# Designs tried in a protein design run: peptides against a protein of PDB entry 7QUU. Part 19

Target 1, 43 residues: chain A of PDB entry 7QUU
Amino acid sequence: DAVEPSVEKEYKKIISFRDTVFEGKHQQFLVPNNVRLKFLRDR

## One batch from the design tools (peptide; aimed at target 1 E10)

Design b2_p24_6 (made by RFdiffusion4)
Pose (drawn by RFdiffusion4):
Structure b2_p24_6 (pose): chain A 43 residues (1-43), chain P 24 residues (1-24)
Amino acid sequence: as target 1 above (43 residues)
Amino acid sequence: SLEKEEEELEKEEEELEKEEEELE
């Protein structure tokens, strides 16, 4: 499963979701310091 | 992949619903 057909579909949904959390204004999720680093460093 | 995991979950939910119906 190294690069499936799923990749772009996954990206559009995940990227937009993650990018909102990268602003930290996510309606469902308010993100602090540790979460900020977790998102950025891992991915 | 996440799509595969969602499909598997949906199938599991459907199986459970069928089992519940058979029991009823």

Design b2_p24_6_s2 (made by RFdiffusion4, then SolubleMPNN; from b2_p24_6, 11 letters changed)
Fold by OpenDDE base, seed 3:
Structure b2_p24_6_s2 (fold): chain B 43 residues (1-43), chain A 24 residues (1-24)
Amino acid sequence: as target 1 above (43 residues)
Amino acid sequence: SLEELEEKKKKEEERRKREEKEKE
């Protein structure tokens, strides 16, 4: 089944994101809980 | 571990690519 080239591009992005997370290359910004709670309150 | 999950996902993707080539 020929996957539409639009859908294939989206899958490639999801795979690249997954691989980045597993390789530990995903920058987890440790947002302090207090800053996160402030951000949610100020919205 | 996260590394074990990566290895499992890599093996799953390699299996999927083999199954895709077998269907062509």
Scores: peptide ipSAE 0.027, ipTM 0.358, DockQ to the pose 0.025
OpenDDE base, seeds 1, 2, 4, 5: peptide ipSAE 0.028, 0.027, 0.021, 0.048; ipTM 0.321, 0.370, 0.302, 0.364; seeds 1, 5 fail the geometry check

Design b2_p24_6_s3 (made by RFdiffusion4, then SolubleMPNN; from b2_p24_6, 13 letters changed)
Fold by OpenDDE base, seed 5:
Structure b2_p24_6_s3 (fold): chain B 43 residues (1-43), chain A 24 residues (1-24)
Amino acid sequence: as target 1 above (43 residues)
Amino acid sequence: SLEKLLEEKKKEEELKKLLEKLQK
């Protein structure tokens, strides 16, 4: 399934936010999907 | 509107799929 470019851009913003907050720690932590989606909607 | 809600739900579902792929 192809993802729309606009949705991919929004997803890149949440990754950039994580990397900024955690000083480049690319560590994946178990964040519930509902919390991640709320974060994207609230920005 | 209902149309706007359906478009938002489509985007939400695509984001869920992306997140699920990265969590695997």
Scores: peptide ipSAE 0.070, ipTM 0.491, DockQ to the pose 0.036
OpenDDE base, seeds 1, 2, 3, 4: peptide ipSAE 0.058, 0.022, 0.058, 0.035; ipTM 0.504, 0.375, 0.499, 0.448; seed 4 fails the geometry check

Design b2_p24_7 (made by RFdiffusion4)
Pose (drawn by RFdiffusion4):
Structure b2_p24_7 (pose): chain A 43 residues (1-43), chain P 24 residues (1-24)
Amino acid sequence: as target 1 above (43 residues)
Amino acid sequence: ETEVATYEEVMEKIDEIREEVREE
């Protein structure tokens, strides 16, 4: 499963979701310091 | 109002999105 057909579909949904959290204005999730670093460092 | 979330809670949402994409 190293690079499936799923990749771009996954990216569009996940990237937009993540990018909103990268701003931290996500309606469902308000993200503080530790969460900021977790997202950025891991991925 | 929006509440503070943990990294694990947000990652569960990413997993849900991944599962939905794989089912499609």

Design b2_p24_7_s1 (made by RFdiffusion4, then SolubleMPNN; from b2_p24_7, 11 letters changed)
Fold by OpenDDE base, seed 1:
Structure b2_p24_7_s1 (fold): chain B 43 residues (1-43), chain A 24 residues (1-24)
Amino acid sequence: as target 1 above (43 residues)
Amino acid sequence: MTKIASYEEIEKEIEKIREEVRKE
């Protein structure tokens, strides 16, 4: 199934933010070891 | 000084991104 263009745009923005958190502005984030971000659970 | 994001800060910024995408 082709992901709707709107959902794909949302996904790309969220992934870009994730990568920015991991790589750049926040070199460390306090996430509990058993916690997945909510947006990764709904997919 | 490297900023440390909390889980709560990350979820708030994700929700802002979702709101921006819904307004486009």
Scores: peptide ipSAE 0.057, ipTM 0.546, DockQ to the pose 0.438
OpenDDE base, seeds 2, 3, 4, 5: peptide ipSAE 0.025, 0.043, 0.055, 0.053; ipTM 0.369, 0.528, 0.539, 0.534

Design b2_p24_7_s2 (made by RFdiffusion4, then SolubleMPNN; from b2_p24_7, 8 letters changed)
Fold by OpenDDE base, seed 2:
Structure b2_p24_7_s2 (fold): chain B 43 residues (1-43), chain A 24 residues (1-24)
Amino acid sequence: as target 1 above (43 residues)
Amino acid sequence: MTKIATYEEIEKKIEEIREEVRKE
């Protein structure tokens, strides 16, 4: 399925933000054990 | 100052990005 260019642009921004967060520009995350980030769900 | 980010703050920022992309 060809992802529409608009949806691909959204996805790239979300992934870039995710990667910036995980690359340690934010040194500490308080993660409640019951919270599941929607963008970390494998489609 | 190291800012502690919560999962709630991360999810809020993701929704802001989604809204920006829907307006472009």
Scores: peptide ipSAE 0.045, ipTM 0.521, DockQ to the pose 0.444
OpenDDE base, seeds 1, 3, 4, 5: peptide ipSAE 0.025, 0.031, 0.039, 0.036; ipTM 0.459, 0.420, 0.502, 0.399

Design b2_p24_7_s3 (made by RFdiffusion4, then SolubleMPNN; from b2_p24_7, 9 letters changed)
Fold by OpenDDE base, seed 3:
Structure b2_p24_7_s3 (fold): chain B 43 residues (1-43), chain A 24 residues (1-24)
Amino acid sequence: as target 1 above (43 residues)
Amino acid sequence: ETKIATYEEIEKEIEKIRKEVREE
Protein backbone atom coordinates (compact mmCIF):
# COMPACT_ATOMS: atom_id res chain seq x y z
CA ASP B 1 0.00 0.00 0.00
CA ALA B 2 1.47 3.34 -1.05
CA VAL B 3 1.51 5.66 1.98
CA GLU B 4 -0.25 8.89 1.06
CA PRO B 5 2.35 11.65 0.44
CA SER B 6 0.57 13.86 2.99
CA VAL B 7 1.00 11.37 5.89
CA GLU B 8 4.69 10.80 5.10
CA LYS B 9 5.30 14.57 4.93
CA GLU B 10 3.72 15.16 8.36
CA TYR B 11 5.67 12.20 9.85
CA LYS B 12 8.97 13.74 8.64
CA LYS B 13 8.07 17.08 10.28
CA ILE B 14 7.30 15.36 13.62
CA ILE B 15 10.63 13.46 13.49
CA SER B 16 12.49 16.73 12.80
CA PHE B 17 10.89 18.33 15.88
CA ARG B 18 11.72 15.27 18.04
CA ASP B 19 15.36 15.31 16.92
CA THR B 20 15.68 19.06 17.62
CA VAL B 21 14.29 18.60 21.16
CA PHE B 22 16.53 15.59 21.86
CA GLU B 23 19.72 17.27 20.58
CA GLY B 24 18.97 20.50 22.47
CA LYS B 25 17.92 18.63 25.65
CA HIS B 26 14.78 20.78 25.75
CA GLN B 27 11.70 19.56 27.64
CA GLN B 28 9.26 21.76 25.65
CA PHE B 29 9.14 23.30 22.17
CA LEU B 30 6.84 25.34 19.93
CA VAL B 31 4.80 23.46 17.29
CA PRO B 32 3.21 25.24 14.31
CA ASN B 33 -0.54 24.61 13.88
CA ASN B 34 0.04 23.30 10.33
CA VAL B 35 1.81 20.18 11.73
CA ARG B 36 -0.42 17.11 12.16
CA LEU B 37 -0.29 16.66 15.94
CA LYS B 38 -3.65 15.28 17.17
CA PHE B 39 -2.87 16.10 20.82
CA LEU B 40 -2.60 19.81 19.87
CA ARG B 41 -6.09 19.87 18.30
CA ASP B 42 -8.58 22.06 20.07
CA ARG B 43 -11.22 19.95 21.83
CA GLU A 1 -0.58 30.25 15.96
CA THR A 2 1.92 27.95 17.72
CA LYS A 3 1.29 25.53 20.63
CA ILE A 4 3.69 24.21 23.28
CA ALA A 5 4.42 20.45 23.15
CA THR A 6 6.56 18.22 25.39
CA TYR A 7 9.04 15.59 24.20
CA GLU A 8 6.75 12.86 25.60
CA GLU A 9 3.74 14.20 23.64
CA ILE A 10 5.78 14.16 20.41
CA GLU A 11 6.92 10.54 21.01
CA LYS A 12 3.27 9.48 21.58
CA GLU A 13 2.21 11.18 18.32
CA ILE A 14 5.12 9.58 16.38
CA GLU A 15 3.90 6.15 17.57
CA LYS A 16 0.33 6.91 16.36
CA ILE A 17 1.58 8.08 12.93
CA ARG A 18 3.76 4.91 12.63
CA LYS A 19 0.68 2.72 13.33
CA GLU A 20 -1.43 4.62 10.77
CA VAL A 21 1.29 4.32 8.06
CA ARG A 22 1.47 0.52 8.62
CA GLU A 23 -2.34 0.12 8.31
CA GLU A 24 -2.53 2.06 4.97
Scores: peptide ipSAE 0.069, ipTM 0.454, DockQ to the pose 0.168
OpenDDE base, seeds 1, 2, 4, 5: peptide ipSAE 0.062, 0.062, 0.064, 0.067; ipTM 0.450, 0.451, 0.443, 0.457

Design b2_p24_7_s4 (made by RFdiffusion4, then SolubleMPNN; from b2_p24_7 with E3K V4I V10I M11E D15E E19K)
Fold by OpenDDE base, seed 2:
Structure b2_p24_7_s4 (fold): chain B 43 residues (1-43), chain A 24 residues (1-24)
Amino acid sequence: as target 1 above (43 residues)
Amino acid sequence: ETKIATYEEIEEKIEEIRKEVREE
């Protein structure tokens, strides 16, 4: 089955964010305002 | 508001999404 567009979109953001932020193997980071991951937002 | 995230939280969320994608 085709991956739900919502899941694919969030996955691509997480991967892009991981690759950008954790290229240096940082333990902790501030989420950049341009990279809003749903699970990293305050409710 | 943007939170501080850990590497572990990001890896866990990546694995969750990879699991969802495999169960479809």
Scores: peptide ipSAE 0.041, ipTM 0.456, DockQ to the pose 0.165
OpenDDE base, seeds 1, 3, 4, 5: peptide ipSAE 0.034, 0.037, 0.036, 0.036; ipTM 0.444, 0.434, 0.433, 0.448; seeds 4, 5 fail the geometry check

Design b2_p24_8 (made by RFdiffusion4)
Pose (drawn by RFdiffusion4):
Structure b2_p24_8 (pose): chain A 43 residues (1-43), chain P 24 residues (1-24)
Amino acid sequence: as target 1 above (43 residues)
Amino acid sequence: LTKTEREELLEEWLELLEEEKEEQ
């Protein structure tokens, strides 16, 4: 499953979700320091 | 990343966000 047909559909949904959390203004999730680094360093 | 690796990473992030929300 290295690159499936799912990839772009996954990306649009995940990217937008992640990008909102990268601003940290996510309605469901407020993100502090450790979470910021986790998101940026891993992915 | 494979699909499995992408799903595992997303799950780890969602678990971390849920734990941080509970702590708030």

Design b2_p24_8_s1 (made by RFdiffusion4, then SolubleMPNN; from b2_p24_8, 13 letters changed)
Fold by OpenDDE base, seed 4:
Structure b2_p24_8_s1 (fold): chain B 43 residues (1-43), chain A 24 residues (1-24)
Amino acid sequence: as target 1 above (43 residues)
Amino acid sequence: MTVEELREEIKEELEKLEETKKKQ
């Protein structure tokens, strides 16, 4: 089954953010506790 | 959020996307 283009787009955003977090350049991120990685969907 | 908290949230969101990919 072809993965919907929406799901693949969200996956790529999460991977790109993960890579930024894992580079270790930042110890803390200003992510609101009540907002799951929703900002990754909105990028 | 700490880097560790973000790693766990990223892992949870990736798992949900993988489950969504398996159901499609």
Scores: peptide ipSAE 0.111, ipTM 0.610, DockQ to the pose 0.033
OpenDDE base, seeds 1, 2, 3, 5: peptide ipSAE 0.107, 0.103, 0.104, 0.106; ipTM 0.606, 0.600, 0.595, 0.596

Design b2_p24_8_s2 (made by RFdiffusion4, then SolubleMPNN; from b2_p24_8, 12 letters changed)
Fold by OpenDDE base, seed 4:
Structure b2_p24_8_s2 (fold): chain B 43 residues (1-43), chain A 24 residues (1-24)
Amino acid sequence: as target 1 above (43 residues)
Amino acid sequence: LTVEELKKLLEEELKLLKEHQKLQ
């Protein structure tokens, strides 16, 4: 199935944020407001 | 949130995106 361009865009943002978290350079992360992280906003 | 909790939430979010993609 073709990935919807909207879903792919949000996926790329989450992957970019993940990579920042996995770099381990920071103990605390600001979740970017433009990233649709439902679980991170609800907690 | 600890780094490990944040990693888990990211994995859950990636799972939701994949599920949403299958439902569309």
Scores: peptide ipSAE 0.109, ipTM 0.552, DockQ to the pose 0.059
OpenDDE base, seeds 1, 2, 3, 5: peptide ipSAE 0.107, 0.094, 0.101, 0.105; ipTM 0.544, 0.534, 0.542, 0.548

Design b2_p24_8_s4 (made by RFdiffusion4, then SolubleMPNN; from b2_p24_8, 9 letters changed)
Fold by OpenDDE base, seed 2:
Structure b2_p24_8_s4 (fold): chain B 43 residues (1-43), chain A 24 residues (1-24)
Amino acid sequence: as target 1 above (43 residues)
Amino acid sequence: LTREEREKLLEEELKKLEEQKKLQ
């Protein structure tokens, strides 16, 4: 199993979150928990 | 976070990750 670099894992999460937001799904409940970024939780 | 604040934070974090990828 090629352990994806930590940077690549976080990049894929940001892209998935971006795509969800830009598709007009701006509500955090529509974002899967695995795609939710920690830096967006407290704002 | 407003919509604009979310978009800005996403762009800032994408830029940081792209810079980190160029250093690997």
Scores: peptide ipSAE 0.082, ipTM 0.617, DockQ to the pose 0.029
OpenDDE base, seeds 1, 3, 4, 5: peptide ipSAE 0.034, 0.081, 0.084, 0.044; ipTM 0.489, 0.605, 0.610, 0.533; seeds 4, 5 fail the geometry check

## One batch from the design tools (peptide; aimed at target 1 D1 R43)

Design b2_p25_1 (made by RFdiffusion4)
Pose (drawn by RFdiffusion4):
Structure b2_p25_1 (pose): chain A 43 residues (1-43), chain P 25 residues (1-25)
Amino acid sequence: as target 1 above (43 residues)
Amino acid sequence: EVKTEEEILEHVDEILEHLDEVLFD
């Protein structure tokens, strides 16, 4: 499953979700320091 | 409702594991 048809579909939904959290203004999730580094360093 | 930090970390792990399965497995 190294690059499926799912990739772009996954990207659009996940990227927008993640990018909101990268701002940390996510309505459902307020993200502090450790979470910031986790997102950025891993992906 | 706002989620706890632990719940946020578990959700971040789920996203990362899902992306690894799609891109690298």

Design b2_p25_1_s1 (made by RFdiffusion4, then SolubleMPNN; from b2_p25_1, 16 letters changed)
Fold by OpenDDE base, seed 5:
Structure b2_p25_1_s1 (fold): chain B 43 residues (1-43), chain A 25 residues (1-25)
Amino acid sequence: as target 1 above (43 residues)
Amino acid sequence: KILSEEEIEKLFDEILEREKKLTEE
C-alpha cells in the first residue's frame, strides 16, 4: 500500500526535526551531551 | 532551551506516537 505523499512528507519533517535536535543543531533545543552521544551512536 | 531527561523522553514519545500514526494511515 503506497503511503500517501502527504503522510510521507510529514513523517520526513518529524524525522528531520528529531535528528536536528539530538545532533545538537537546533537553535531552540539543546540536548545534554550524554544523550546526544547516545543518539549519535544508536542511530 | 536545555532539555531535561524527562523532556527528552516526552519528546521521543511524541515523535514515536506521531510516527506510528503516520505509518498506520
Scores: peptide ipSAE 0.153, ipTM 0.643, DockQ to the pose 0.355
OpenDDE base, seeds 1, 2, 3, 4: peptide ipSAE 0.142, 0.098, 0.144, 0.089; ipTM 0.623, 0.581, 0.629, 0.554

Design b2_p25_1_s2 (made by RFdiffusion4, then SolubleMPNN; from b2_p25_1, 14 letters changed)
Fold by OpenDDE base, seed 3:
Structure b2_p25_1_s2 (fold): chain B 43 residues (1-43), chain A 25 residues (1-25)
Amino acid sequence: as target 1 above (43 residues)
Amino acid sequence: DVKSLEEIEKLYDEILERERKLLEE
């Protein structure tokens, strides 16, 4: 079945947010440069 | 105001669970 436009929109928001956090560009998050998140290690 | 590493890891677990649900719909 084709993915509903609403589901695709929410998925794109999740990906955009994820990428922003991974880049440490989200002002609400402090990611130390020497600390690698568990999900980046297990990738 | 700044989220800890633990809070970030929690948010990522929530993101991955939401991604899974969206792909299973």
Scores: peptide ipSAE 0.048, ipTM 0.527, DockQ to the pose 0.463
OpenDDE base, seeds 1, 2, 4, 5: peptide ipSAE 0.041, 0.041, 0.034, 0.038; ipTM 0.530, 0.517, 0.486, 0.501; seeds 4, 5 fail the geometry check

Design b2_p25_1_s3 (made by RFdiffusion4, then SolubleMPNN; from b2_p25_1, 14 letters changed)
Fold by OpenDDE base, seed 2:
Structure b2_p25_1_s3 (fold): chain B 43 residues (1-43), chain A 25 residues (1-25)
Amino acid sequence: as target 1 above (43 residues)
Amino acid sequence: MIKSEEEILELFDKIDKKWDELTKK
């Protein structure tokens, strides 16, 4: 079944936030470089 | 409230897994 638009919207906000964290745009979060590089490679 | 980077990474993994489950249905 299709995801409800409201649910999809909230998930996309979280996913977008995650992406910015892994891209290094949020210095308050210390993501290990190996994890960051894996994310960037797998994207 | 997120207490550590480990906690936030675990949360992101849970979100990814749940999203995959939802989008496959």
Scores: peptide ipSAE 0.117, ipTM 0.628, DockQ to the pose 0.376
OpenDDE base, seeds 1, 3, 4, 5: peptide ipSAE 0.107, 0.106, 0.109, 0.112; ipTM 0.613, 0.616, 0.614, 0.620

Design b2_p25_1_s4 (made by RFdiffusion4, then SolubleMPNN; from b2_p25_1, 15 letters changed)
Fold by OpenDDE base, seed 1:
Structure b2_p25_1_s4 (fold): chain B 43 residues (1-43), chain A 25 residues (1-25)
Amino acid sequence: as target 1 above (43 residues)
Amino acid sequence: MIKSLEEIEKLYDEILERERKLLKE
């Protein structure tokens, strides 16, 4: 199903944030490994 | 600017909730 362009933009932001947190490469700080593991568990 | 780990956790929870809503549309 073709996701509407508005919804697709919000998904891209969600995915980008999630991936940034998991990679620990947040633009403002390094995400600690324990915080990354918490997000993996709560997913 | 994210100032604390608690703010990151809140933002992540909000994002997961938005993801779940968007997946139901």
Scores: peptide ipSAE 0.040, ipTM 0.509, DockQ to the pose 0.408
OpenDDE base, seeds 2, 3, 4, 5: peptide ipSAE 0.029, 0.033, 0.039, 0.030; ipTM 0.482, 0.491, 0.497, 0.470

Design b2_p25_2 (made by RFdiffusion4)
Pose (drawn by RFdiffusion4):
Order: sequence, then C-alpha cells, then structure tokens
Structure b2_p25_2 (pose): chain A 43 residues (1-43), chain P 25 residues (1-25)
Amino acid sequence: as target 1 above (43 residues)
Amino acid sequence: FKELTKEERMELLEEELETLLEAKE
C-alpha cells in the first residue's frame, strides 16, 4: 500500500482539513501550541 | 505524505485526529 490510487483523493481532503487546522481556525477544532508542533513535526 | 504506505498514512491521520480530540476535550 505504498502509494495507492487513494493518494490524491486522500491528499485533497486531508490537506485542506489539515491546512485549516494549520491556521487553527478550524470550526470543529481549536489548536494550541502542542498540537501545532505535532502536526508540523510529524508530517 | 504521498510516499507513505496506506498503513503509515492511516496511523499518522489517526494520531493527528486523537491529538485534535484530546485538545478539544
């Protein structure tokens, strides 16, 4: 499963979701310091 | 991200979601 057909479909949905949280203005999720570093350092 | 296996991508997404749910709580 290293690179499936799913990749771009996963990316578009994920990336947009994650980019909103990268701004931290996500309607469902307000993200503080630790969460900021978790998202950036891991991925 | 795109170069990861599905399993590795799912594990990363699950860890990120758990972190968001914990922060929400």

Design b2_p25_2_s1 (made by RFdiffusion4, then SolubleMPNN; from b2_p25_2, 9 letters changed)
Fold by OpenDDE base, seed 4:
Structure b2_p25_2_s1 (fold): chain B 43 residues (1-43), chain A 25 residues (1-25)
Amino acid sequence: as target 1 above (43 residues)
Amino acid sequence: FKKLSKEEREKLLKEELEELEKAKK
């Protein structure tokens, strides 16, 4: 089954974020108190 | 805003990926 284009775009953003985190580019990251990424807030 | 450690960010990513997989179904 084909993944919806909107879901695919969100997935790509998560992968990009994952790569940044796993590569250790940032020791600490500032996030809002609500523990959700911006592109998945409406989910 | 709060500072997240690497471990906390990895936990967040796992939760977000799980929610994304639920949205695909």
Scores: peptide ipSAE 0.054, ipTM 0.478, DockQ to the pose 0.039
OpenDDE base, seeds 1, 2, 3, 5: peptide ipSAE 0.053, 0.054, 0.051, 0.032; ipTM 0.475, 0.485, 0.474, 0.366; seed 5 fails the geometry check

Design b2_p25_2_s3 (made by RFdiffusion4, then SolubleMPNN; from b2_p25_2, 8 letters changed)
Fold by OpenDDE base, seed 3:
Structure b2_p25_2_s3 (fold): chain B 43 residues (1-43), chain A 25 residues (1-25)
Amino acid sequence: as target 1 above (43 residues)
Amino acid sequence: FKELSKEEREKLIEEELKALEEAKK
């Protein structure tokens, strides 16, 4: 199936966020139990 | 609510990346 542009856009954001986490630049914080990565980026 | 460790955040990232890859098929 054709890849939706919104999926590709979100993928790139997740990769950027991942790098921040892996480098230890993202601090610990409170999140909901059933969280999406968007919740982590927005906090 | 709970505070996520670095390890827990990394696992969550891997899970959502996997879900996005499945959506691309």
Scores: peptide ipSAE 0.177, ipTM 0.693, DockQ to the pose 0.038
OpenDDE base, seeds 1, 2, 4, 5: peptide ipSAE 0.171, 0.111, 0.067, 0.020; ipTM 0.700, 0.628, 0.525, 0.365

Design b2_p25_3 (made by RFdiffusion4)
Pose (drawn by RFdiffusion4):
Structure b2_p25_3 (pose): chain A 43 residues (1-43), chain P 25 residues (1-25)
Amino acid sequence: as target 1 above (43 residues)
Amino acid sequence: SFSEELESFKKDFKELFGVDLDDVL
């Protein structure tokens, strides 16, 4: 499953979700310091 | 692999927010 047909579909949904959280203005999720680093360092 | 990275991301997400990422998406 290293690179599936799913990849771009997964990216568009996930990237947009993640990028909103990267701004931290996500309607459902307000993200503080530790969460910021977790997102950026891991991925 | 991509799937392993995705499942790891889903797990980390749930650990941070207490919800499954697939339900959010």

Design b2_p25_3_s1 (made by RFdiffusion4, then SolubleMPNN; from b2_p25_3, 8 letters changed)
Fold by OpenDDE base, seed 4:
Structure b2_p25_3_s1 (fold): chain B 43 residues (1-43), chain A 25 residues (1-25)
Amino acid sequence: as target 1 above (43 residues)
Amino acid sequence: SFKEKLEKFRLKFKEDFGVDLEDVL
């Protein structure tokens, strides 16, 4: 089955956020994955 | 809420990709 366009769009945003803030040039500190996930769930 | 939207997205993501969103973030 084709991926729902809405799900793919939100996935691309999440990956872009990860790469920019936590893996890219704008990484301020090392964030453990469990802390990242908690931060997203608590918003 | 954002939490409820994220939970729904997590379920759809797992259905569509066979992987938990938590393993990709």
Scores: peptide ipSAE 0.086, ipTM 0.578, DockQ to the pose 0.060
OpenDDE base, seeds 1, 2, 3, 5: peptide ipSAE 0.070, 0.072, 0.063, 0.083; ipTM 0.551, 0.550, 0.554, 0.579; seed 5 fails the geometry check

Design b2_p25_3_s2 (made by RFdiffusion4, then SolubleMPNN; from b2_p25_3, 8 letters changed)
Fold by OpenDDE base, seed 5:
Structure b2_p25_3_s2 (fold): chain B 43 residues (1-43), chain A 25 residues (1-25)
Amino acid sequence: as target 1 above (43 residues)
Amino acid sequence: SFKEKLEKFRLKFKEDFGVDLRDVL
């Protein structure tokens, strides 16, 4: 299915926000270290 | 679908962090 440009734009914002959470920029969001390290390795 | 993947992601984020991404973004 072709992703609508609006939906893709929203998804990109959500992914960017997730990335900042996994990077540890949002200390109120506790990400397990193993998950964080895997994310940092896989990017 | 892409929409379903997005909703699953939002639900998982809410489960993991107690925050709805629709309220933050």
Scores: peptide ipSAE 0.227, ipTM 0.732, DockQ to the pose 0.248
OpenDDE base, seeds 1, 2, 3, 4: peptide ipSAE 0.227, 0.221, 0.221, 0.219; ipTM 0.733, 0.729, 0.731, 0.728

Design b2_p25_3_s3 (made by RFdiffusion4, then SolubleMPNN; from b2_p25_3 with S3R S8K K11L D12K L16D)
Fold by OpenDDE base, seed 3:
Structure b2_p25_3_s3 (fold): chain B 43 residues (1-43), chain A 25 residues (1-25)
Amino acid sequence: as target 1 above (43 residues)
Amino acid sequence: SFREELEKFKLKFKEDFGVDLDDVL
């Protein structure tokens, strides 16, 4: 089943965020994980 | 592939948080 293009775009943002945060390029502010995912949806 | 990286991320997210990523999005 093809993932909807809208959902694929959101997942690409999550992967890009993962890479940016876990590669040490952003200070791991203790942002609760649920709040991080909300910021990815609102962008 | 993009799909493989997404599935690995979903798995790790569930391991780290005890929640399916698809239930939080």
Scores: peptide ipSAE 0.045, ipTM 0.492, DockQ to the pose 0.053
OpenDDE base, seeds 1, 2, 4, 5: peptide ipSAE 0.045, 0.044, 0.043, 0.042; ipTM 0.487, 0.487, 0.484, 0.482

Design b2_p25_3_s4 (made by RFdiffusion4, then SolubleMPNN; from b2_p25_3, 7 letters changed)
Fold by OpenDDE base, seed 1:
Structure b2_p25_3_s4 (fold): chain B 43 residues (1-43), chain A 25 residues (1-25)
Amino acid sequence: as target 1 above (43 residues)
Amino acid sequence: SFKEKLEEFRLKFKEDFGVDLDDVL
């Protein structure tokens, strides 16, 4: 099935967010960086 | 579907962080 362009855009944002958090550049959450990195690596 | 997997990911993200993924991205 062709992924809808809207869903593909949202997925690209998730990947960009993951990569930014792994670089330690994304601090928007009140959760420790190690917890964020674990979550985004394991899912 | 890919859509269902993304919805499940949003739910798990909200559970873990207390924030909607859509408010962050």
Scores: peptide ipSAE 0.069, ipTM 0.574, DockQ to the pose 0.457
OpenDDE base, seeds 2, 3, 4, 5: peptide ipSAE 0.068, 0.059, 0.066, 0.063; ipTM 0.571, 0.537, 0.568, 0.538

Design b2_p25_4_s1 (made by RFdiffusion4, then SolubleMPNN; its pose is not in this set)
Fold by OpenDDE base, seed 2:
Structure b2_p25_4_s1 (fold): chain B 43 residues (1-43), chain A 25 residues (1-25)
Amino acid sequence: as target 1 above (43 residues)
Amino acid sequence: LTLEEFKELRRKKAEEKRREELEKL
């Protein structure tokens, strides 16, 4: 089944957001380790 | 979080939403 291009675009946005937040380019949000969503912790 | 895990999560969430909609009818 061809994955809808919408789901892949949404995934790429989530990963890009994750990576941008974790690369320290947004040091403005000390996200407490207890508030870190599992998908943000998983590689 | 892999693309496949994300696809599966989206599928499960869509199935859950459909079940909740059917339970309200």
Scores: peptide ipSAE 0.223, ipTM 0.673, DockQ to the pose 0.341
OpenDDE base, seeds 1, 3, 4, 5: peptide ipSAE 0.212, 0.221, 0.214, 0.218; ipTM 0.664, 0.670, 0.666, 0.668; seeds 1, 3 fail the geometry check

Design b2_p25_4_s2 (made by RFdiffusion4, then SolubleMPNN; its pose is not in this set)
Fold by OpenDDE base, seed 2:
Structure b2_p25_4_s2 (fold): chain B 43 residues (1-43), chain A 25 residues (1-25)
Amino acid sequence: as target 1 above (43 residues)
Amino acid sequence: LTLEEFKELRRKRAEEKERKLKELL
């Protein structure tokens, strides 16, 4: 099935946000564990 | 989180919202 372009764009935004916040360009934001969405923790 | 896992998560959330809407009608 072809990925809807809207769904792919939203996924790319979520992954880009995850990678920016959690994979090592902003060690300065202590994101509280209660604000850390489960799907952003799952690789 | 893969693209397929993300699509499936969106599908499940849409179905849950539709169910909750039907429970209010």
Scores: peptide ipSAE 0.154, ipTM 0.632, DockQ to the pose 0.387
OpenDDE base, seeds 1, 3, 4, 5: peptide ipSAE 0.149, 0.147, 0.131, 0.135; ipTM 0.636, 0.632, 0.602, 0.617; seeds 1, 3, 4, 5 fail the geometry check

Design b2_p25_4_s3 (made by RFdiffusion4, then SolubleMPNN; its pose is not in this set)
Fold by OpenDDE base, seed 2:
Structure b2_p25_4_s3 (fold): chain B 43 residues (1-43), chain A 25 residues (1-25)
Amino acid sequence: as target 1 above (43 residues)
Amino acid sequence: LTLEEFKELRRKEAEERRERERERE
């Protein structure tokens, strides 16, 4: 199945944000303790 | 998190939303 370009763009933004937070550039942001953000972190 | 896992998450979130909408009618 072809990836819808809108969904791929949203994914790339979320992953870029995640990776920037985990690289320590934003250690001051309390990552909200949402199960969703845990899923995005662990996978 | 792969792109395919993200798509699956978005499908599940959309299904759960439709279920909650039907339970309110």
Scores: peptide ipSAE 0.139, ipTM 0.581, DockQ to the pose 0.317; fails the geometry check
OpenDDE base, seeds 1, 3, 4, 5: peptide ipSAE 0.111, 0.135, 0.128, 0.122; ipTM 0.550, 0.580, 0.569, 0.562; seeds 1, 3, 4, 5 fail the geometry check

Design b2_p25_5 (made by RFdiffusion4)
Pose (drawn by RFdiffusion4):
Structure b2_p25_5 (pose): chain A 43 residues (1-43), chain P 25 residues (1-25)
Amino acid sequence: as target 1 above (43 residues)
Amino acid sequence: FKELSKTERMELIEEEMEALLEAKE
């Protein structure tokens, strides 16, 4: 499953979700320091 | 991200979601 048909559909949903959290203004999730580094370093 | 296998992408998303739920708690 290295690169499926799912990839772009996964990306658009996820990247927008993640980008909002990268701003940390996510309505459902307020993200502090450790979470910031986790998101950026891993992906 | 797009170069990862689906399994690797899912594991990464799960780890990020766990970190969000922990921060929410």

